# Peptides against a protein of PDB entry 4N78, part 255

Target 1, 186 residues: chain A of PDB entry 4N78
Amino acid sequence: HFQVICRLLGYQGIAVVMEELLKVVKSLLQGTILQYVKTLMEVMPKICRLPRHEYGSPGILEFFHHQLKDIVEYAELKTVCFQNLREVGNAILFCLLIEQSLSLEEVCDLLHAAPFQNILPRVHVKEGERLDAKMKRLESKYAPLHLVPLIERLGTPQQIAIAREGDLLTKERLCCGLSMFEVILT
Target 2, 155 residues: chain B of PDB entry 4N78
Amino acid sequence: MAELQMLLEEEIPGGRRALFDSYTNLERVADYCENNYIQSADKQRALEETKAYTTQSLASVAYLINTLANNVLQMLDIQASQLRRMESSINHISQTVDIHKEKVARREIGILTTNKNTSRTHKIIAPANLERPVRYIRKPIDYTILDDIGHGVKW

## One batch from the design tools (peptide; made by RFdiffusion4, then SolubleMPNN)

Design b2_p25_5_s1 (from b2_p25_5, 10 letters changed)
Fold by OpenDDE base, seed 2:
Structure b2_p25_5_s1 (fold): chain B 186 residues (1-186), chain C 155 residues (1-155), chain A 25 residues (1-25)
Amino acid sequence: as target 1 above (186 residues)
Amino acid sequence: as target 2 above (155 residues)
Amino acid sequence: SELEELKKLIERAKKNSLFSYLFDD
């Protein structure tokens, strides 16, 4: 589903969706969630001594559950605050999944374009073969596919310009050095 | 442009008119030949004249048709060339627009990105001293300590 | 007879769809 979304929206559509999601998340965090957190901080017991280690993990959990029982049972916390946190979480996950899907699509595009851009994969050299000789053979094999040099030789000035721009756009992808998710987390 | 215009406005219409006139003339020639054959005492001569006129007429028509056909073909070739040029122009514009749109889109999404810090993920140097997991001595949790905390029925 | 054939050929040429297309204004 996310792959389809990425293909349908493209860079522009993804950007718009991400911007709107960021606005929503910001609104939720700075608004409702912040208000609830402030309220919870005010109502939290000022002195919550750690129970003795002797109670074990279950006993400690029960102790904290008892101390926080009134807070946990607060209806608005369950209905509104947790829902907003879920929405924020979903938005974050959505952004992550979109970025991952986009990265996969970009990698595929790069791989498909590579033969036309003189980008050759490192060939696994079997024992005894010179890497340089194999690479030279590959270069020779794919040399006729080099699009920009071909157009520079045979094309009009306008075609050459378009080919160069297209080549640049093909090479420069977000997955090569940029992350959207890191910005979202910030 | 001038050549195409000449073909469309002068050569092809002129050729059509010439062909039409030739057709009319052929009919007259046919009538003449028929009458000449009927009236002539020398039917053999009349027949030879008819053959000559027929051959000349057919040659003339063939020439006119050939000329007209060539002009039409030339017209079509010029039009095809014009269409190819138009197609090339449209493609160029389309590609330019697409590149522009892509650049705009990339700028927009680029604002939402940061450089991937190729931070050398410091190899989590596994702390050499794996502190031996302190054997969790399962001290039996004496739950009796909890007997004083809660409404549990003191059996 | 040859003249009649010629007349027929001319008439056929007149009826030829290509000629009609070219001359039917």
Scores: peptide ipSAE 0.015, ipTM 0.598, DockQ to the pose 0.005; fails the geometry check
Fold by OpenDDE base, seed 5:
Structure b2_p25_5_s1 (fold): chain B 186 residues (1-186), chain C 155 residues (1-155), chain A 25 residues (1-25)
Amino acid sequence: as target 1 above (186 residues)
Amino acid sequence: as target 2 above (155 residues)
Amino acid sequence: SELEELKKLIERAKKNSLFSYLFDD
């Protein structure tokens, strides 16, 4: 599903969705969540000391339950805060999955474009074959497929310009070193 | 353009007129041959003369038709070439627009990106100043992760 | 005069290789 979304939206659509999600997340964090956190801090016990170990695990649990009773009761009553946190979490996950899906699509595009861009895969050398000889053979095999040099030789100036720009756009992808998710986390 | 115009306005119409005139002339030649045959005491000579005129007339018409046909073909070739040039121009414009749109889209998404930190330390990198052009770090991408996805070119 | 014009047309036609092919029989 996320792959389909990435394909359908493209860079622009993804950008718009991500921007809106960031706005929503920011609004949730600075608005409702912040307000609830402030409220919870107000009702938080001012002094919460570790109970004596002599009370045992049940006694310690009961102690904390008693100290946090108002907070627990408040949290049970105020499901909106948890829902908002869930929404934030979902938004983060969505951004992550979109980025991952986009990266996969970009990598696939790069892979498909590689033979046309003089990007040769590292060939597995069988035992006894020289890597250099295989690479040279591969280079020779794919040399006719190099699109930009081919167009530079045979194309019009306009075609050459378009080919160069297209080549640049093909080579420069987000997966090459950019992360949207890191921005979402900040 | 000038050649096409000449073909359309002068050569082809001229050729058509020439054919029409030739038809009229052929009719006159036919009338002449008929009359000559009727009036001639030497019917065999008149027949041979008629045959010669007929052959000549047919050759003339064939020439006119061929010339006209060639001019029409040339006209069509020029028009086809013009259409191809127009198509090429449209394609170039379309590609230019698409590239521009893609660049805009990439700028838009680019502002939402930061450089991937290679450092294992979860440094909450403060968003680097928005103003720095998002430089793509060309790192060699390991495509081996895609080997299991689809009909990868088994090299 | 019309016959002469026709003859000229035919002569022009004869100079065309296609016509020579069609009428050299």
Scores: peptide ipSAE 0.021, ipTM 0.592, DockQ to the pose 0.005; fails the geometry check
Fold by OpenDDE base, seed 3:
Structure b2_p25_5_s1 (fold): chain B 186 residues (1-186), chain C 155 residues (1-155), chain A 25 residues (1-25)
Amino acid sequence: as target 1 above (186 residues)
Amino acid sequence: as target 2 above (155 residues)
Amino acid sequence: SELEELKKLIERAKKNSLFSYLFDD
């Protein structure tokens, strides 16, 4: 479904959604979450010693549960704070999945465009065949498909300009070197 | 433009009028031939004259129809050419607008992006042993590995 | 008889859709 979302929204739609999500995340972090964190810091026991390892995992858990009982029982923490954290988490996951899906779509587009842009796949050379000869054969085979050179020879100046711009837009994709998710984490 | 205007305003209307006039003339010729045949003592000569007038009249009408038809066809060809030019212009504008919109969209999303940290290829400290140039077996990028990306997150 | 046939041919030609299209405008 993320692929469908990417196709539906396009670059502009994705950008808008991502911007709005960032605003929401920022508001949640700076608002409710920050307030709860501050409150929690005030009520946290000043002295919480690590229990001895001898108590084992259950005993340690019980110890911390008892020390944090008042915090854990705070109803607003469970309902509001954890919900907001869930929303933030969902937003982050959404951004990640959108970026991944977009990258896949972009790679597919690049692959489909490659024969028309003189981007030849690396051909496996069988033993005894010269790589150069195979590459030349491939180049000759796909030469008629080179769109920009074809339009440059046969097209109007306006068509040539559009073809060049289209070629550039086809080649320039986010997956080639850009990440949105890194910005979101930042 | 001038040719199309001439066709629409002068040649085609003129051809239509000529054809209408020819019809009226044909009726007169027919009446004449009928009367001439009835009044003539030499029916064979009158028949030959009627045939001659009929042939001439038919030829004239055929010529007028052909001329008119050709003018109409020419008009349609010119109009079709104009429409094709208009279509080409509209397509060009549409493509230009689409490219512009795409560029704007790319800029907008670009603001939300950063350069992928190219993992610094750890200088593979070339082990002192000249690793035989690992024949870069161009493993086909198995894009199927990406097929699993995005699968399984049940929202 | 030939004249009547010619008149019929002319009348048929008048009724032809192409002729009507050209002259009914």
Scores: peptide ipSAE 0.015, ipTM 0.580, DockQ to the pose 0.005; fails the geometry check
Fold by OpenDDE base, seed 4:
Structure b2_p25_5_s1 (fold): chain B 186 residues (1-186), chain C 155 residues (1-155), chain A 25 residues (1-25)
Amino acid sequence: as target 1 above (186 residues)
Amino acid sequence: as target 2 above (155 residues)
Amino acid sequence: SELEELKKLIERAKKNSLFSYLFDD
């Protein structure tokens, strides 16, 4: 599904969706969640000493449950605050999955374009084959497919310019060094 | 442009008119030949004249058709060439627009991106020894490194 | 006059290479 979404939206559509999601997340964080957090901070026990380790994990948990009983019983936390947090979480996950899907599509595009851009795949050298010889053979095989040099030889100046720009755009992909998700986490 | 205009406005219409006129004239010639044959005391001569007129008429029509056909073909070739040029121009514009749109889209999404923290891999300690410029063997970009990113999501 | 024009047209046509191909064989 995410791959289809990526294909359908393209870079522009993805950008729009991501921007809107960021706005929603920001709104949720700065609005309701912040308000609840502030309220919770006000009602939080001022002195919550770490129970002694001697109580064990269950005892410590019970201690915290007791100390936070009034807060935990606050029904609005479950209904509103946690729902908003879930929405934020879903948005983050959505962004992550979109980025991953986009990266896959970009990689596929790069791979498909590679023969036309003088990018040779790593060749598995079978035992006894010289890497250099195999690479030369591949270079020779794909040499006629090199688009930019071909257009430079046969094309008009305008075509050459377009071919170069297209080649550059094809090579410059987000997956090569850019992350959207890191921005979202920031 | 002038040649195409001449073909469209003068040569082809003129050729069509000439062909229609020739048709009418052929009918008249046929009538004449028939009447001449009937009225002539020397039927052999009349027949020879009719044959001559027939040959001439056929030749004329063939010439007119050939000329017209050639003019039409020439017209079509010129038009085809013009269409190809227009198509090329349109394609160029379309490609330019597409590239521009793509650049805009990439800028928009680019704002939402940050450079991947390349773990400071070890300072490429410039090997102290200027090893001879190893012929830049274009190491193929290993895209397999990206294979691990995709494996986790069962779609 | 029309007949003369036709005759002239035919004579011109006869001189054309197409006629030699059609009638000289």
Scores: peptide ipSAE 0.016, ipTM 0.599, DockQ to the pose 0.005; fails the geometry check

Design b2_p25_5_s2 (from b2_p25_5, 9 letters changed)
Fold by OpenDDE base, seed 3:
Structure b2_p25_5_s2 (fold): chain B 186 residues (1-186), chain C 155 residues (1-155), chain A 25 residues (1-25)
Amino acid sequence: as target 1 above (186 residues)
Amino acid sequence: as target 2 above (155 residues)
Amino acid sequence: EEEERRKELIERARENSLFSYLFED
């Protein structure tokens, strides 16, 4: 699903969605969540010591239930605050999954473009073969596929310019060194 | 441009008119040949003359048709060339616009990005026993395995 | 009958002349 979303939205659509999500998250955090957190801090017991382990798990649970009775009975906390926190969590997860999906698409694009851009994978050399000779052979094999040099030789100035720009855009991808999710977490 | 205009406005219409005129002329020649054959005492000579006129008339018409056809073909070739040039121009503009849109999109998304902290990959201490590189057998990746991932409509 | 023979002769002459012209150039 996220891959499809990435394909449909593209960079621009993803950017717009991310920006809007960030706005929503910010509004939730600075608005309703903050207010509830402040209220919760006020009603939070000032002294909540760990009960003795001798009370066992049920006794400890009852102790905390009693200490947090006012919080648990606060109906708006469950209906509004926790819902908002869920929305924030979902937004974060959405951003993460979008970035991951986008990275996969970008990697695929890079791999598909590689033969046309003189980006050759390291070939496994069998024992006894010279790596250099095999790489040279591979380079020679794919040399006719190099798009930019081909267009530079055969194309019009406009085509050359477009090819160079296209080549650059193909090589420069977010997955090569940029992270959106880190910005979202900031 | 001038050649195409000449073909469209002068040569092709002129050729069509010439062909039409030839029809009228052929009718006159036919009438002449018929009358000549009826009136002539030497029917063989009249027949040979008719054959000669027929051959000449057919040659003339064939020439007119060929000339007209060639002019039409030339016109079409020129028009096709013009269309190809226009298509190329439109394509270049389209590509330029697409590149621009892509650049804008990348700028927009770029604002939402930061450099990946390349964590110093701790030197993975190569395990002492280098596992023999398993021969990478390129098994075709069965992408169908991903078909079941997600709530997408199974077609 | 003479008119039909004339028409046939003209058609044959047309066919022969068309072929000659197409192949002699």
Scores: peptide ipSAE 0.000, ipTM 0.671, DockQ to the pose 0.004
Fold by OpenDDE base, seed 1:
Structure b2_p25_5_s2 (fold): chain B 186 residues (1-186), chain C 155 residues (1-155), chain A 25 residues (1-25)
Amino acid sequence: as target 1 above (186 residues)
Amino acid sequence: as target 2 above (155 residues)
Amino acid sequence: EEEERRKELIERARENSLFSYLFED
């Protein structure tokens, strides 16, 4: 599903969705969640001493349950605050999955474009073969596929300009060095 | 442009008119040949003249049709070439616009990105003393050690 | 300037990580 979304939206659509999600998350964090957190901090026991170990684990648990009873019973916390936190969590996960899907699409594009851009994979050399000789053969084999040089030789100035720009855009992908998810976490 | 215009406005219409005029002329020639044959004392000569006019008429019509056909073909070729040029121009503009849109989109999404922190994998300096993998000996958790601390509620 | 920095970053990342990952396997 996320792959399809990435293909349909493209960079622009993804950017718009991400921006809107960030706005929503910001609104939730700075608004409702912040208010509830402040309220919770106010109702939090100022002095919560560790009960003596002599009460055992059940007694300690009951102690903390009693101390936090007012917080646990706060109905708005369960209905509103937790829901907002879930929405934030879902938004974060959505952003992560979109970025991952986009990265996969970009990698595929890079791989498909590689033969046309004089980007050749390292060939596994069997024992006894010279790596350089194999690479040279590969380069020679794929040389006719080099799009920009081909267009520079045969094309009009306008076609050359478009080819160069297209080549640059093909080479420059977000997955190479940029992360959206890190921005979201920040 | 001048050649196409000349073909459309002068040559092809002119050729069509010439062909139509030829029809009228051929009718006159036919009438002449018929009358000449009827009135002539030398029927053989009249027949030979008719044959000559027939041959000439066929040649003339063939020439007119061929000329007109060639002009139409030339017109179509020029128009096809013009359409191809227009298509190329439109494609060029379309590609330029697409590239521009892509650049804008990339700027927009770029604002939402940061550099991937390639955490320099600190070379885990292998501690000089490779601690021999201490065989994890599962020591059974002796729960009896806790027997003295808990007031065991004797259920 | 920011676009140039982005380009530089992409190029460096491409040279160092992606290419190595995609082709050094």
Scores: peptide ipSAE 0.000, ipTM 0.671, DockQ to the pose 0.057
Fold by OpenDDE base, seed 5:
Structure b2_p25_5_s2 (fold): chain B 186 residues (1-186), chain C 155 residues (1-155), chain A 25 residues (1-25)
Amino acid sequence: as target 1 above (186 residues)
Amino acid sequence: as target 2 above (155 residues)
Amino acid sequence: EEEERRKELIERARENSLFSYLFED
């Protein structure tokens, strides 16, 4: 699903969705969640000391349950605050999954474009063969597929300009060094 | 442009008119040949003259048709070439627009990105003594320890 | 020979000389 979304929206659509999600998350965090946190801080016991270990695990649990009774009984916490936190969590996960899916798509594009851009994979060398000789043979084999040099040789100035720009756009991908998710977490 | 215009406005219409005129002239030649044959005392000479005129007339018409056909074909070739050039121009414009849109999109999404901090993964120096993988022995969880814990309804 | 005769015939036909000669009077 996320892969399809990435393909459908493209960079522009993803940017718009991410911007809107950031706005939503910001509004949730600075608005409703902040207010609930403030309220919770007000009702939170000022002194919550660890009970004596002698009470055992059940006694300690009961102690904390009693100390937090007002918070646990706060119905709006469960219905509204936790829901908003789930929404924020879902938004974060959505952003992560979109970025991952986009990265996969970009890597695929890079791999597909590689033969046309003089980007050759390292060939597995069997014992006794020189890597350099194999790479040179491979380069020579795929040299006619190099799009930009081909167009520079045969194309019009306008075609050359378009080819160069297209080549640059093909090479430049977010997955090469950029992260959206890190921005979302900050 | 000038050649196409000349073909469209002068050569092809002129060729068509020439064919129509040729039709009219052929009718006149036929009438002449018929009358000449009827009036001539030497029927054989008249017939030979008619054959000569017929051959010449057919050659003339064939030439006119061929010329007109070639001019039409040339016109179509020029138009096809013009259409191909227009198509190429449209494609270039389209590609330029697409590239521009892509650049804008890249800028927009770029604002939402930061450089990946490649954390230099410190080479975890493998400790020299590979501790023997502690064979994970699945100890069966003895649930009997829990038998005394809880208000079990004795069925 | 037939191609040459055809060419000559076409050239004669180009001159429209026959139709003008026969009927322009």
Scores: peptide ipSAE 0.000, ipTM 0.678, DockQ to the pose 0.004
Fold by OpenDDE base, seed 4:
Structure b2_p25_5_s2 (fold): chain B 186 residues (1-186), chain C 155 residues (1-155), chain A 25 residues (1-25)
Amino acid sequence: as target 1 above (186 residues)
Amino acid sequence: as target 2 above (155 residues)
Amino acid sequence: EEEERRKELIERARENSLFSYLFED
């Protein structure tokens, strides 16, 4: 599904969706979640001493449960605050999955364009074979497919310009060094 | 442009008119030949004259048709060339627009990106001792271990 | 009779070697 979404929206559509999601997340965080957090801070026990370790894990848990009883019983926390947190979480996951899917699509595009852009894959060299010889052979094999040099030789100046721009756009992808998800986390 | 205009406005219409005129002329020649044959005392001579006129007329028509056809073909070739040039121009514009749109889109999404911190992938130091690939023995996963985990329906 | 003569004349004219060369090949 995410791959289809990426293909359908393209860079522009993804950007718009991501921007809107960021707005939604910001609104949730600064609005309802913040308000609930403030309320929770007000009702939080002012003095919560660490129980003695002698009570064991169950006793410590019961202690905190008792201290936080009023918070745990706060119905709106479960229905509204946790829901908003789920929405934020879903938005984050959505962004992550979109980025991953986009990266896959970009990699596929790069791989498909590679023979036309003089980008050669790393060839598996069997023992005793020279890597350089294989690479040269591969270069020679795909040399006629190099689009930009071909157009530079045969094309008009306008065609050459378009070919170069297209080549650049094909080579420069987000997956090469950019992350959207890191921006979302900030 | 001048050549195409000349073909469209002068040569082709002129050729068509010439063909129509030739039709009228052929009719006159036919009438003449018929009358000449009927009135002539020497029927053989009249027939030979008719054959000569017929041959000349047919040759003339054939020439006119050929000339007209060539002019039409030339016109079509010029038009085809113009269409190809126009198509090329349209394609160029289309490509330029697409590239521009793509650049805009990339800028927009680029604003939402940051450089990936290439975390120095700790070189997985291959342990010096290549652990012999332990034959992966597929032990059946006992899913009953999960029966006590979660709100599963106890049957 | 005139129509028959006309037809014969046309037919003989068609048999002309040049006509055959131009249109029968």
Scores: peptide ipSAE 0.005, ipTM 0.679, DockQ to the pose 0.004

